Peptides against a protein of PDB entry 2C5K. Designs and how they scored, part 28

Target 1, 91 residues: chain A of PDB entry 2C5K
Amino acid sequence: EDPFQQVVKDTKEQLNRINNYITRHNTAGDDDQEEEIQDILKDVEETIVDLDRSIIVMKRDENEDVSGREAQVKNIKQQLDALKLRFDRRI

## One batch from the design tools (peptide; aimed at target 1 I40 T47)

Design b2_p24_4_s3 (made by RFdiffusion4, then SolubleMPNN; from b2_p24_4, 14 letters changed)
Fold by OpenDDE base, seed 4:
Structure b2_p24_4_s3 (fold): chain B 91 residues (1-91), chain A 24 residues (1-24)
Amino acid sequence: as target 1 above (91 residues)
Amino acid sequence: EIKEEEERLKEISKRLEEKKNKIP
């Protein structure tokens, strides 16, 4: 499989897992698990940076049409932002 | 370089796979 598509898939799955965690933990905690979720959210942010970098390289070095990939990354960013808001607003 | 970037993405996938079990 395309490594880019694999990362996209893995990232969305990770965000879905976090979303499910939030559903099961509607109140904010201060335990190690909550900290781990925060760390994973940060890792997703870094993953998005890497995805964007790969798109830049494709455009620069291969001169490929990356519109579809850009749309995928945009979708992931939107999902991340919504999830971060949901995570942070828990009481 | 595309090859280098693809290898980086593969490593990211590996990292994400290792971290998925960190979510209870």
Scores: peptide ipSAE 0.611, ipTM 0.923, DockQ to the pose 0.806
OpenDDE base, seeds 1, 2, 3, 5: peptide ipSAE 0.611, 0.611, 0.608, 0.611; ipTM 0.923, 0.923, 0.922, 0.923

Design b2_p24_4_s4 (made by RFdiffusion4, then SolubleMPNN; from b2_p24_4, 11 letters changed)
Fold by OpenDDE base, seed 2:
Structure b2_p24_4_s4 (fold): chain B 91 residues (1-91), chain A 24 residues (1-24)
Amino acid sequence: as target 1 above (91 residues)
Amino acid sequence: EIKEEEERLKERSKRLRELKDRIP
C-alpha cells in the first residue's frame, strides 16, 4: 500500500480510538492515561506535518495532482481539531 | 526526496500502530 494512505488510515484510526476514549471518559482525570492521550495527540500533529511535507514534495517533484491527498489531510486536521476541543472541554 | 518522505511516513505509521495499544 501507498505509505501516504497507510499513514492516513493509521492516523484516523488513532483519532477514532481517542474519540472513543473521550466518550467513555467525559471527566478529565489527572492520571497517566490522560498524559498518554496528550502525547498521542502530539504524535498525530507531528504526523500531519509529515503528511503535508510529503504532499509538498510530491507536488513539486512529481508535478502530480495532489488535491485528493490535500483533502484527506484537511479531513484529518478537522477531525483532530474537533477531538482536541472535546478533550480539552471535559470537566 | 519522495523516498525519504515515504520512509518517514512508514515510521509514522509504525509508531501510530504501536501507540494505539496505549489507548484504553
Scores: peptide ipSAE 0.718, ipTM 0.948, DockQ to the pose 0.823
OpenDDE base, seeds 1, 3, 4, 5: peptide ipSAE 0.716, 0.715, 0.716, 0.715; ipTM 0.947, 0.947, 0.948, 0.947

Design b2_p24_5 (made by RFdiffusion4)
Pose (drawn by RFdiffusion4):
Structure b2_p24_5 (pose): chain A 89 residues (1-28, 31-91), chain P 24 residues (1-24)
Amino acid sequence: EDPFQQVVKDTKEQLNRINNYITRHNTADDQEEEIQDILKDVEETIVDLDRSIIVMKRDENEDVSGREAQVKNIKQQLDALKLRFDRRI
Amino acid sequence: ELKEANEERLENVEKLREETNELE
């Protein structure tokens, strides 16, 4: 919807795509470099979402708690995924 | 598919960055 919500949706979808891939290919791979690149891009995307929240919080007419919760959720999804990726054997 | 979805997402990050700069 707004640019922030679209990036949140794209990020969750991106992480979910890699997660589904790892379930199917849980051995240690054609997509290894590609996954690392995308996960790094996701880390930097979350920094952009955080910075966006910092700026919007300066506006007293904005409540950013919903956006903060979304970013926290994404960080959790990323952390759970990174460990699954790291632990392919 | 992973690459295309990543590229599209990075394009949408640019829109978010432009909006954040306008707000600053």

Design b2_p24_5_s1 (made by RFdiffusion4, then SolubleMPNN; from b2_p24_5, 13 letters changed)
Fold by OpenDDE base, seed 4:
Structure b2_p24_5_s1 (fold): chain B 91 residues (1-91), chain A 24 residues (1-24)
Amino acid sequence: as target 1 above (91 residues)
Amino acid sequence: DLRKQNEELRKKVKELRKETEKLE
């Protein structure tokens, strides 16, 4: 599997794990994992930048159809936004 | 765990960056 698809897969998996954590911890607090989650969410934001950069370069230099990859990144962005909203709205 | 998974993700991101840089 190419690095792009692996990153997409691993990013979605990470977001899913965080989502599962929120399900188990639906209240805001000083949980030891919360700071780590905030850090991971920031890492995911940076990962999305790297994914977008790879698409731009591939579109320019490889002259390949990147529409599928763009859709995958869009999906990750939507998943991240939904997760952030869920995380921030915890009571 | 979340930390281990994040470390693995970071490794894959590094690989992605390397491939991207080769094409830049």
Scores: peptide ipSAE 0.567, ipTM 0.915, DockQ to the pose 0.897
OpenDDE base, seeds 1, 2, 3, 5: peptide ipSAE 0.565, 0.564, 0.565, 0.565; ipTM 0.914, 0.914, 0.914, 0.915

Design b2_p24_5_s2 (made by RFdiffusion4, then SolubleMPNN; from b2_p24_5, 12 letters changed)
Fold by OpenDDE base, seed 3:
Structure b2_p24_5_s2 (fold): chain B 91 residues (1-91), chain A 24 residues (1-24)
Amino acid sequence: as target 1 above (91 residues)
Amino acid sequence: SLREQNEKLRKRVKELREETEKLE
């Protein structure tokens, strides 16, 4: 796989793992794991910026069809937003 | 662990950035 697809794959897997954690921990905690998840979510946000940048460069400089990649990033953004909502709504 | 997995992700992101920079 190319770096873009690998990042997409790993990002989605990371979000899935966090989602599984939230499922097992429906109440907000105050431990190191909670802080780690917050840090990872921030890293995912930055990852999305890098994914978007790569798409912009491909579209602009390489003049390639990036619709598929744009759809993948859109999906990741949706997954992240849903996960943030679940994480923040925990009591 | 989530930490180790995140470190792997960071590595992949670095690779993506390097590829992107080659095209910029």
Scores: peptide ipSAE 0.642, ipTM 0.935, DockQ to the pose 0.891
OpenDDE base, seeds 1, 2, 4, 5: peptide ipSAE 0.640, 0.639, 0.642, 0.638; ipTM 0.935, 0.935, 0.935, 0.935

Design b2_p24_5_s3 (made by RFdiffusion4, then SolubleMPNN; from b2_p24_5, 9 letters changed)
Fold by OpenDDE base, seed 3:
Structure b2_p24_5_s3 (fold): chain B 91 residues (1-91), chain A 24 residues (1-24)
Amino acid sequence: as target 1 above (91 residues)
Amino acid sequence: DLREQNEKLKENVKKLREETKKLE
């Protein structure tokens, strides 16, 4: 796989694992795992920036159709937003 | 393990950024 598709796959997997964690931990805790998840969510946000940059460059320099990749990034953004909302709403 | 998975992600993001930079 090219780096873009690998990153997309890894990002979605990471978000799914966090989602599973929240399912098992519906109350906010004060432990290392909570902080780790917050750090990972920031890493995912940074990853999305890098994905978008790669799309811009590909669109400009390689003149390839990036609509599929844009849709993938959009999906990841939606997953992230939903996950952040779920994470923040925990009591 | 979330940490190991995140490290894998970071490594692949680095590769992505490197490839992107080559085209910039």
Scores: peptide ipSAE 0.693, ipTM 0.943, DockQ to the pose 0.887
OpenDDE base, seeds 1, 2, 4, 5: peptide ipSAE 0.693, 0.692, 0.693, 0.692; ipTM 0.943, 0.943, 0.943, 0.943; seed 1 fails the geometry check

Design b2_p24_5_s4 (made by RFdiffusion4, then SolubleMPNN; from b2_p24_5, 10 letters changed)
Fold by OpenDDE base, seed 4:
Structure b2_p24_5_s4 (fold): chain B 91 residues (1-91), chain A 24 residues (1-24)
Amino acid sequence: as target 1 above (91 residues)
Amino acid sequence: DLREQNKKLKENVKKLREETKKLE
């Protein structure tokens, strides 16, 4: 499997795991896990930057249709935004 | 756990960046 698709898969899995954590912990706590999740969300944001950079390079140098990859990244961004909103709204 | 999954993600992101650099 190519690195792009592997990263997409891993990112979605990571977001799903955090989403499941929020379901089990619907109130904000003073736990080490809260800080860890915040750090992981920042790592996911950085991962999206790397995914976008990969798409830009492919579009420029390989002359390949990247619309499918762009749609995948868009979907990840939507997942991240929804998750961040859910995480931040916890009391 | 979340830490191990994040570690795996970062390792694969590194591979992605390496492949990207080959085309830059």
Scores: peptide ipSAE 0.679, ipTM 0.940, DockQ to the pose 0.900
OpenDDE base, seeds 1, 2, 3, 5: peptide ipSAE 0.678, 0.677, 0.678, 0.676; ipTM 0.939, 0.939, 0.939, 0.940; seed 2 fails the geometry check

Design b2_p24_6 (made by RFdiffusion4)
Pose (drawn by RFdiffusion4):
Structure b2_p24_6 (pose): chain A 89 residues (1-28, 31-91), chain P 24 residues (1-24)
Amino acid sequence: EDPFQQVVKDTKEQLNRINNYITRHNTADDQEEEIQDILKDVEETIVDLDRSIIVMKRDENEDVSGREAQVKNIKQQLDALKLRFDRRI
Amino acid sequence: SDREEMEDLLRERHEHLQENKFEE
């Protein structure tokens, strides 16, 4: 919807795509470099979402708690995924 | 403003993510 909500949706989807891939290929791979690149791009995307919240918080007419919760959720999704990726054997 | 610059960045980020979706 707004640019922030679109990036949040894209990020969750991007992480969910890689998660589904790891389930099917849980051995340690054609996509290894690609996954690392995308996960790094997701880390930097989260920094952008955080900076966006910082700026919006300056506006007293904005409550960023919903956006903060969404970013926290994405960070959890990323952390759970990184461990699954790291632990393919 | 700072908010508009952040919104433009997020639009460019969205385009980037759409172009670089994970494909199995």

Design b2_p24_6_s1 (made by RFdiffusion4, then SolubleMPNN; from b2_p24_6, 15 letters changed)
Fold by OpenDDE base, seed 3:
Structure b2_p24_6_s1 (fold): chain B 91 residues (1-91), chain A 24 residues (1-24)
Amino acid sequence: as target 1 above (91 residues)
Amino acid sequence: SEIEEEKKRLEKISEKMRKNKFVE
């Protein structure tokens, strides 16, 4: 098991779950659910920082293959930004 | 090692995320 790929997978799954919820709830709903979403989005932001850090560290070892990881993180950032926009635009 | 510690850090992040899975 590759811990980096597992985190990427887990992050995208969280974003997808929130996106599905927002799709079904185009207006702001229960305050507790809205707050939970905000908390998770903040955690995803921190996770992205952790992923970027891990790439820097792993590049120090010639035995570690980090090919494509920057692109994977970029993709997550794009997914997060799009989701945040959808979330914030709800009334 | 630094590499092993970083992998363990990522594993912990993953475990926490799975335990905090958003319920739709």
Scores: peptide ipSAE 0.746, ipTM 0.954, DockQ to the pose 0.842
OpenDDE base, seeds 1, 2, 4, 5: peptide ipSAE 0.744, 0.745, 0.745, 0.744; ipTM 0.953, 0.954, 0.954, 0.954

Design b2_p24_6_s2 (made by RFdiffusion4, then SolubleMPNN; from b2_p24_6, 14 letters changed)
Fold by OpenDDE base, seed 2:
Structure b2_p24_6_s2 (fold): chain B 91 residues (1-91), chain A 24 residues (1-24)
Amino acid sequence: as target 1 above (91 residues)
Amino acid sequence: SEKEEEEERLKKISEKLKKNKFVP
């Protein structure tokens, strides 16, 4: 599979796992788990930067159509933002 | 090539993500 698509898939899977956990755990309580989630969310942010970088390189050096990939990254960013909002709003 | 380098970088990122898979 395309490594870009694999990263997209892996990232969304991570976000989905966290979202599922937050859904079942609407109240923060386990500090270790909360910290792990926070770390993963930060890692996803870094991954998004890496995805954007790859798109820039493709567009610049390979002159390939990147509109589809840009849409995918936008979707991940939206998913991340929504998840961060849910994560932060928990009491 | 730059494309190949980015591809390898993305592969490593994928490996990282899988290694850090969230399993509560």
Scores: peptide ipSAE 0.698, ipTM 0.943, DockQ to the pose 0.833
OpenDDE base, seeds 1, 3, 4, 5: peptide ipSAE 0.697, 0.696, 0.697, 0.695; ipTM 0.942, 0.942, 0.942, 0.942

Design b2_p24_6_s3 (made by RFdiffusion4, then SolubleMPNN; from b2_p24_6, 13 letters changed)
Fold by OpenDDE base, seed 4:
Structure b2_p24_6_s3 (fold): chain B 91 residues (1-91), chain A 24 residues (1-24)
Amino acid sequence: as target 1 above (91 residues)
Amino acid sequence: SEKEKEEERLRKLSERLRKNKFVE
C-alpha cells in the first residue's frame, strides 16, 4: 500500500478511537487517560506536518497531481479540530 | 530518490502510530 495512505488511515484510526472514548466519557476523568489523549493529539499534529511535507515533495520533485492528497490532509485537519473542540469542552 | 526517502519517513510514521495505538 501507498505509505501516505497508510499514514492517513492510521491517523484517522487514532482520532476515531479518541472520539469514541470521548463519546463514552463525556466528562474529563482519569488524569492519565486525559494526558495520553492530549499527547496523541499533539502527535497527530506532527503527523499532519509530515504529511504536508510529503505533498510538497511530490509537487516539487515528482511533479505529481496532489489535489486528492491535499483534500485528505484537509479532512484530517478538520477531524482533528472537531475532536479538539469536543475534548476541551468536557468538564 | 527524494520520493523514496519520503515514503520511508511515512512508513516510520505509520509504525509509530500503530505502536502508540490508543486503547479505548
Scores: peptide ipSAE 0.701, ipTM 0.946, DockQ to the pose 0.829
OpenDDE base, seeds 1, 2, 3, 5: peptide ipSAE 0.698, 0.700, 0.701, 0.700; ipTM 0.946, 0.946, 0.946, 0.946; seed 3 fails the geometry check

Design b2_p24_6_s4 (made by RFdiffusion4, then SolubleMPNN; from b2_p24_6, 12 letters changed)
Fold by OpenDDE base, seed 2:
Structure b2_p24_6_s4 (fold): chain B 91 residues (1-91), chain A 24 residues (1-24)
Amino acid sequence: as target 1 above (91 residues)
Amino acid sequence: SEKEEEEKRLKEISEKLKKNKFVE
């Protein structure tokens, strides 16, 4: 599989897992899971930077059509932002 | 090539993400 697509898949899986957790845990906890969620969200943020970098390289050096990949990253960013709001809104 | 380097980076990221221990 395309490494880019694999990372997209892995990232969305992580976000989905967290989203499912938040759905079941609408009250913010003070445990290791909450800290792990924060760590994963940071990992996702870093991953997005790397995905964008790969797109820049493809566009610049390979002259490939990156519109599809850009849309995928945009979708991940939207999913991340929505998840952050859900995470932070918990009481 | 730069593309190959980026692909290698992405593969490493994928492996790191898979190592994240999150219990739902």
Scores: peptide ipSAE 0.546, ipTM 0.890, DockQ to the pose 0.766
OpenDDE base, seeds 1, 3, 4, 5: peptide ipSAE 0.543, 0.544, 0.545, 0.544; ipTM 0.889, 0.889, 0.890, 0.889

Design b2_p24_7 (made by RFdiffusion4)
Pose (drawn by RFdiffusion4):
Structure b2_p24_7 (pose): chain A 89 residues (1-28, 31-91), chain P 24 residues (1-24)
Amino acid sequence: EDPFQQVVKDTKEQLNRINNYITRHNTADDQEEEIQDILKDVEETIVDLDRSIIVMKRDENEDVSGREAQVKNIKQQLDALKLRFDRRI
Amino acid sequence: EREHMDDVLKERHEKTQEQLEAFP
């Protein structure tokens, strides 16, 4: 919807896509470099979402707690995914 | 500053759509 919500949705979808891929290919791969690149781009995208919250928080007419919870959720999804990716044997 | 951050988020959205189309 707003640019922040679109990036949040794209990020969750991007992480979910890799997660589904790892379930199907759980051995240690054609997409290895690609996954690393995308996960790094997701790390930097979370930095951008955080910076966006920092700026919006300066506006006293904004409550960023919902956006903070979304970003926290995404960091959790990334963390769980990175471990699954690292542990393919 | 908020408009600049919105522009960054729009650029991120466009890039992520391209990556979602390319990744299996």

Design b2_p24_7_s1 (made by RFdiffusion4, then SolubleMPNN; from b2_p24_7, 14 letters changed)
Fold by OpenDDE base, seed 4:
Structure b2_p24_7_s1 (fold): chain B 91 residues (1-91), chain A 24 residues (1-24)
Amino acid sequence: as target 1 above (91 residues)
Amino acid sequence: EKEEEEKRLRERSKKLKEKLKKFP
């Protein structure tokens, strides 16, 4: 499988699992899971940077149409932003 | 450079998959 698509899949799955956790734990805690979520969200942000860089390389060096991949990354960014908002708004 | 970026992405995939274990 294309490493880009694998990362997209893994990132979305991670965000979905965190979203499901928040659904089950809608009150903010001060436990290990809360800290782990914050760490994972940071990892996702760094992953998005790597995805964007790969798109730049594809467009520049491989001269490939990247519109589809740009849309995928945009979707992940939107999912991340929504999750951050949900995570931070918990009491 | 494409190969370097793919290697970086593969490492990201491994890291994300490992973190998935935190939230089954």
Scores: peptide ipSAE 0.598, ipTM 0.919, DockQ to the pose 0.866
OpenDDE base, seeds 1, 2, 3, 5: peptide ipSAE 0.596, 0.598, 0.596, 0.597; ipTM 0.917, 0.919, 0.918, 0.919

Design b2_p24_7_s2 (made by RFdiffusion4, then SolubleMPNN; from b2_p24_7, 13 letters changed)
Fold by OpenDDE base, seed 2:
Structure b2_p24_7_s2 (fold): chain B 91 residues (1-91), chain A 24 residues (1-24)
Amino acid sequence: as target 1 above (91 residues)
Amino acid sequence: EIEKEKERLKERSKKLKEKLKKFP
């Protein structure tokens, strides 16, 4: 599989799993996973940077249409932002 | 180089997969 698509898939799956976890643990501090969640969200942010870089290189060096990939990254960013908001709003 | 970017993404995938194990 295309590494880009694999990462997109893995990233969205990770965000979904965290989102599901928050659903089951909607009170901040009621478990020992706060730091781990924060670390994963940071990993996702760094992953987005790498995805964006790959798009830049693809557009520059391969002259490929990257609109679809840009849309995928945009969607991930939106999902991340929504998850961050939910995470920060836990009681 | 696109191959370098692909390799970086592969490593990201591996890392994410490992982290994924913590939240089944």
Scores: peptide ipSAE 0.464, ipTM 0.884, DockQ to the pose 0.878
OpenDDE base, seeds 1, 3, 4, 5: peptide ipSAE 0.462, 0.463, 0.462, 0.462; ipTM 0.884, 0.884, 0.884, 0.884

Design b2_p24_7_s3 (made by RFdiffusion4, then SolubleMPNN; from b2_p24_7, 13 letters changed)
Fold by OpenDDE base, seed 4:
Structure b2_p24_7_s3 (fold): chain B 91 residues (1-91), chain A 24 residues (1-24)
Amino acid sequence: as target 1 above (91 residues)
Amino acid sequence: EIEKEKERLKERSEELKKKLEKFP
């Protein structure tokens, strides 16, 4: 499989699993997984950087149409931002 | 170089898969 698409899939799955976990634990301090969640969100942030870098290389070196990939990354960024907001608003 | 970026993404995917196991 295309490594880009594999990472997109894995990233979205991770965000979905965290989102579902927050639904079950919607109170800050309700569990001891806060640090782990923060670490995963940071990993996703770094993954997005890697995805964007790959798009730059595809445009520059391979002359590929990356509009679809850019849209996918944009979607992941929006999902991440929404999840961060939800996580931070837990009280 | 696209091959280097592909390898980086493969490694990132494996890292994410490991983290994924913590939240089934």
Scores: peptide ipSAE 0.385, ipTM 0.861, DockQ to the pose 0.876
OpenDDE base, seeds 1, 2, 3, 5: peptide ipSAE 0.380, 0.384, 0.385, 0.385; ipTM 0.856, 0.859, 0.861, 0.858

Design b2_p24_7_s4 (made by RFdiffusion4, then SolubleMPNN; from b2_p24_7, 15 letters changed)
Fold by OpenDDE base, seed 1:
Structure b2_p24_7_s4 (fold): chain B 91 residues (1-91), chain A 24 residues (1-24)
Amino acid sequence: as target 1 above (91 residues)
Amino acid sequence: EIEEEKKKLEEISKKQKEKLKQFP
């Protein structure tokens, strides 16, 4: 059981599925999932905060090497930013 | 403290899995 890795995996899956959905619906307001997508993207932002917090605790209380986890969170942030850009550019 | 953080992440994962059903 590794809840950190599970969240990382699930978060990336969410972003991938939304990215694929946008490919099929490249017009803003084209369907009834617009608000749901926005909500999920906001949830991902909060999830990143929680992931970062867990890393801080791991480093402080467990003295663990968190470099790998930090890199994973960085990757998610980059994926989120790229998706936001694509989502906002829809017309 | 680490256990609390793990518990939070587990709850997040559960919610995420349910939300994923919206976009199969």
Scores: peptide ipSAE 0.538, ipTM 0.905, DockQ to the pose 0.835
OpenDDE base, seeds 2, 3, 4, 5: peptide ipSAE 0.351, 0.532, 0.536, 0.528; ipTM 0.797, 0.903, 0.904, 0.903

Design b2_p24_8 (made by RFdiffusion4)
Pose (drawn by RFdiffusion4):
Structure b2_p24_8 (pose): chain A 89 residues (1-28, 31-91), chain P 24 residues (1-24)
Amino acid sequence: EDPFQQVVKDTKEQLNRINNYITRHNTADDQEEEIQDILKDVEETIVDLDRSIIVMKRDENEDVSGREAQVKNIKQQLDALKLRFDRRI
Amino acid sequence: SLTEKNNERLENVEKLRKETEERE
């Protein structure tokens, strides 16, 4: 919808795509470099979402708590995924 | 597929960065 919501949706989808891949290929791989690149891009995308919240919080007519919760959720998804990726044996 | 979706998402990050800069 708004640019923030679109990036949130894209990020969750991106993380979910890699998660589904890891379930199918849970041994330690063709996509190894690619997954590392994408996960790093996701880290930097979350920084951009956080910065966007910082700026919008300056506006007293904005409540950013919903956006803050979405970013927190994405960080949790990323953390759970990174461990699954790291632990492929 | 992962690369295509990654590139599309990075394009949308540029829109978010532009909007955030306009708001600042």

Design b2_p24_8_s1 (made by RFdiffusion4, then SolubleMPNN; from b2_p24_8, 10 letters changed)
Fold by OpenDDE base, seed 4:
Structure b2_p24_8_s1 (fold): chain B 91 residues (1-91), chain A 24 residues (1-24)
Amino acid sequence: as target 1 above (91 residues)
Amino acid sequence: MLREQNEELRKKVEELRKETEEKE
Protein backbone atom coordinates (compact mmCIF):
# COMPACT_ATOMS: atom_id res chain seq x y z
CA GLU B 1 0.00 0.00 0.00
CA ASP B 2 1.07 3.61 -0.61
CA PRO B 3 2.81 4.93 2.56
CA PHE B 4 0.51 8.00 2.48
CA GLN B 5 -2.66 5.87 2.51
CA GLN B 6 -1.22 3.60 5.20
CA VAL B 7 -0.43 6.63 7.43
CA VAL B 8 -3.93 8.07 6.82
CA LYS B 9 -5.50 4.74 7.77
CA ASP B 10 -3.35 4.20 10.86
CA THR B 11 -3.85 7.82 12.05
CA LYS B 12 -7.65 7.51 11.77
CA GLU B 13 -7.54 4.18 13.60
CA GLN B 14 -5.41 5.72 16.38
CA LEU B 15 -7.85 8.64 16.78
CA ASN B 16 -10.78 6.18 16.85
CA ARG B 17 -9.06 4.16 19.60
CA ILE B 18 -8.52 7.29 21.71
CA ASN B 19 -12.15 8.29 21.11
CA ASN B 20 -13.28 4.84 22.29
CA TYR B 21 -11.04 5.17 25.36
CA ILE B 22 -12.63 8.56 26.21
CA THR B 23 -16.07 6.93 25.86
CA ARG B 24 -15.08 4.36 28.52
CA HIS B 25 -13.29 6.99 30.65
CA ASN B 26 -15.56 10.05 30.49
CA THR B 27 -13.89 11.60 33.57
CA ALA B 28 -10.29 12.77 33.75
CA GLY B 29 -8.59 9.68 35.15
CA ASP B 30 -5.04 8.60 35.90
CA ASP B 31 -2.53 11.38 35.14
CA ASP B 32 -0.22 8.82 33.42
CA GLN B 33 -2.96 7.81 30.96
CA GLU B 34 -3.94 11.45 30.34
CA GLU B 35 -0.28 12.23 29.54
CA GLU B 36 -0.12 9.23 27.15
CA ILE B 37 -3.20 10.50 25.28
CA GLN B 38 -1.75 14.03 25.13
CA ASP B 39 1.53 12.62 23.72
CA ILE B 40 -0.34 10.61 21.05
CA LEU B 41 -2.43 13.66 20.08
CA LYS B 42 0.82 15.64 19.69
CA ASP B 43 2.25 12.83 17.51
CA VAL B 44 -0.89 13.01 15.34
CA GLU B 45 -0.37 16.78 14.91
CA GLU B 46 3.21 16.10 13.72
CA THR B 47 1.94 13.30 11.43
CA ILE B 48 -0.44 15.79 9.78
CA VAL B 49 2.56 18.04 9.01
CA ASP B 50 4.31 15.07 7.35
CA LEU B 51 1.16 14.23 5.34
CA ASP B 52 0.90 17.87 4.16
CA ARG B 53 4.61 17.85 3.15
CA SER B 54 4.05 14.64 1.17
CA ILE B 55 1.15 16.31 -0.69
CA ILE B 56 3.28 19.38 -1.52
CA VAL B 57 6.06 17.18 -2.97
CA MET B 58 3.57 15.02 -4.93
CA LYS B 59 1.84 18.11 -6.35
CA ARG B 60 5.22 19.47 -7.49
CA ASP B 61 6.83 16.31 -8.90
CA GLU B 62 4.12 13.82 -9.96
CA ASN B 63 1.59 16.23 -11.59
CA GLU B 64 -1.20 14.07 -10.11
CA ASP B 65 -4.50 15.34 -8.74
CA VAL B 66 -3.88 15.70 -5.00
CA SER B 67 -7.44 16.92 -4.20
CA GLY B 68 -8.38 13.48 -2.82
CA ARG B 69 -5.33 13.45 -0.52
CA GLU B 70 -6.04 17.03 0.62
CA ALA B 71 -9.61 15.96 1.49
CA GLN B 72 -8.26 12.99 3.51
CA VAL B 73 -5.91 15.25 5.51
CA LYS B 74 -8.75 17.74 6.07
CA ASN B 75 -10.89 14.90 7.43
CA ILE B 76 -8.10 13.84 9.83
CA LYS B 77 -7.70 17.47 11.03
CA GLN B 78 -11.46 17.65 11.71
CA GLN B 79 -11.37 14.30 13.57
CA LEU B 80 -8.39 15.47 15.66
CA ASP B 81 -10.08 18.80 16.52
CA ALA B 82 -13.30 17.04 17.56
CA LEU B 83 -11.32 14.58 19.69
CA LYS B 84 -9.33 17.39 21.39
CA LEU B 85 -12.58 19.18 22.28
CA ARG B 86 -14.01 15.94 23.70
CA PHE B 87 -10.81 15.23 25.64
CA ASP B 88 -10.55 18.77 27.10
CA ARG B 89 -14.24 18.86 28.17
CA ARG B 90 -13.89 15.84 30.46
CA ILE B 91 -14.32 16.62 34.16
CA MET A 1 -2.48 -1.08 23.54
CA LEU A 2 -2.42 2.67 22.67
CA ARG A 3 1.41 2.84 22.97
CA GLU A 4 1.99 -0.23 20.75
CA GLN A 5 -0.33 1.15 18.06
CA ASN A 6 1.36 4.55 18.29
CA GLU A 7 4.75 2.83 17.74
CA GLU A 8 3.35 1.15 14.61
CA LEU A 9 2.06 4.53 13.39
CA ARG A 10 5.49 6.12 14.03
CA LYS A 11 7.13 3.43 11.83
CA LYS A 12 4.71 4.19 8.97
CA VAL A 13 5.25 7.95 9.40
CA GLU A 14 9.00 7.34 9.13
CA GLU A 15 8.46 5.38 5.88
CA LEU A 16 6.38 8.29 4.51
CA ARG A 17 8.98 10.85 5.63
CA LYS A 18 11.81 8.92 3.92
CA GLU A 19 9.83 8.63 0.67
CA THR A 20 9.04 12.38 0.82
CA GLU A 21 12.70 13.28 1.48
CA GLU A 22 13.83 11.11 -1.48
CA LYS A 23 11.51 13.14 -3.77
CA GLU A 24 12.53 16.57 -2.39
Scores: peptide ipSAE 0.492, ipTM 0.886, DockQ to the pose 0.889
OpenDDE base, seeds 1, 2, 3, 5: peptide ipSAE 0.487, 0.488, 0.487, 0.491; ipTM 0.885, 0.885, 0.884, 0.886

Design b2_p24_8_s2 (made by RFdiffusion4, then SolubleMPNN; from b2_p24_8, 11 letters changed)
Fold by OpenDDE base, seed 4:
Structure b2_p24_8_s2 (fold): chain B 91 residues (1-91), chain A 24 residues (1-24)
Amino acid sequence: as target 1 above (91 residues)
Amino acid sequence: SLREQNEKLLEKVKELREETEKLE
């Protein structure tokens, strides 16, 4: 499988797992777990940056059409943003 | 290079999986 597509799929999966965790833990009472979630969210954010860099390389060095990949990254960013809001709004 | 970017992406996936599994 294309590494880019694998990363897209797996990143979305990780975000879903965090979302499910938040569903089971709607309060922010466990500081250790809260810090872990925050760290994961930061890692996802950095992964998205890496995906964008990959797209830039494909455009520059491979001269490939990346419109589909850009749309996928945009979708992941939206998912991340929604999850961040949910995470931050917990009591 | 593209190969280097792909390798980096795969490493990120591994890291994310490991971190998420600890959370679950």
Scores: peptide ipSAE 0.246, ipTM 0.786, DockQ to the pose 0.065
OpenDDE base, seeds 1, 2, 3, 5: peptide ipSAE 0.243, 0.059, 0.238, 0.245; ipTM 0.787, 0.637, 0.786, 0.788

Design b2_p24_8_s3 (made by RFdiffusion4, then SolubleMPNN; from b2_p24_8, 11 letters changed)
Fold by OpenDDE base, seed 3:
Structure b2_p24_8_s3 (fold): chain B 91 residues (1-91), chain A 24 residues (1-24)
Amino acid sequence: as target 1 above (91 residues)
Amino acid sequence: SLREQNEKMKEKVKELRKKTEELE
């Protein structure tokens, strides 16, 4: 079992769903859904820390090729940053 | 819901953390 790939998949899906929400709600609101999204974005940030930690351990202790996993995490970070910017720019 | 989906993600993160700790 590879929990890393599952986490990557789940994280990207969460970001995609939030992105879809922003598309439908391009004006910032003051409701529970807005706060929930903020909480999820924080959870994604923490998830990225865990993904990076996993990669560090694999590279150091298992001597495994982590280039593919590093690229996946980089992609998630880019997706998160773009989403955060989009979320924060809403009026 | 987004919340339920997030909780599912967090459960997988726990599994990842556990596996990472086992390798440390």
Scores: peptide ipSAE 0.605, ipTM 0.928, DockQ to the pose 0.873
OpenDDE base, seeds 1, 2, 4, 5: peptide ipSAE 0.604, 0.601, 0.604, 0.601; ipTM 0.928, 0.927, 0.928, 0.928

Design b2_p24_8_s4 (made by RFdiffusion4, then SolubleMPNN; from b2_p24_8, 11 letters changed)
Fold by OpenDDE base, seed 2:
Structure b2_p24_8_s4 (fold): chain B 91 residues (1-91), chain A 24 residues (1-24)
Amino acid sequence: as target 1 above (91 residues)
Amino acid sequence: DLRKQNEKLREKVKELRKETEERE
């Protein structure tokens, strides 16, 4: 599996795990996991930048269609935004 | 474990970045 697809897969898995954590912890706490989640969300944001950079480079190759990869990144961004909203709305 | 998963992700991101840099 190419690095792009692996990163997409791992990113979505990471976001899913955080989402599951939020489901189990709907009340914001002052524990190490809260800070860890915030750090991971920042890492995911940086990962998205790297994914986008990869797509930009691929667009320079006329033989490669990037539409599918752009859709994957869009989906990750939507998932991240939804997760951030859930995380921030916790009381 | 969230931390272990994040570490795995970081390693794959390094691979992606390396590939991207090679193609630039």
Scores: peptide ipSAE 0.589, ipTM 0.924, DockQ to the pose 0.915
OpenDDE base, seeds 1, 3, 4, 5: peptide ipSAE 0.587, 0.586, 0.589, 0.588; ipTM 0.924, 0.923, 0.924, 0.924

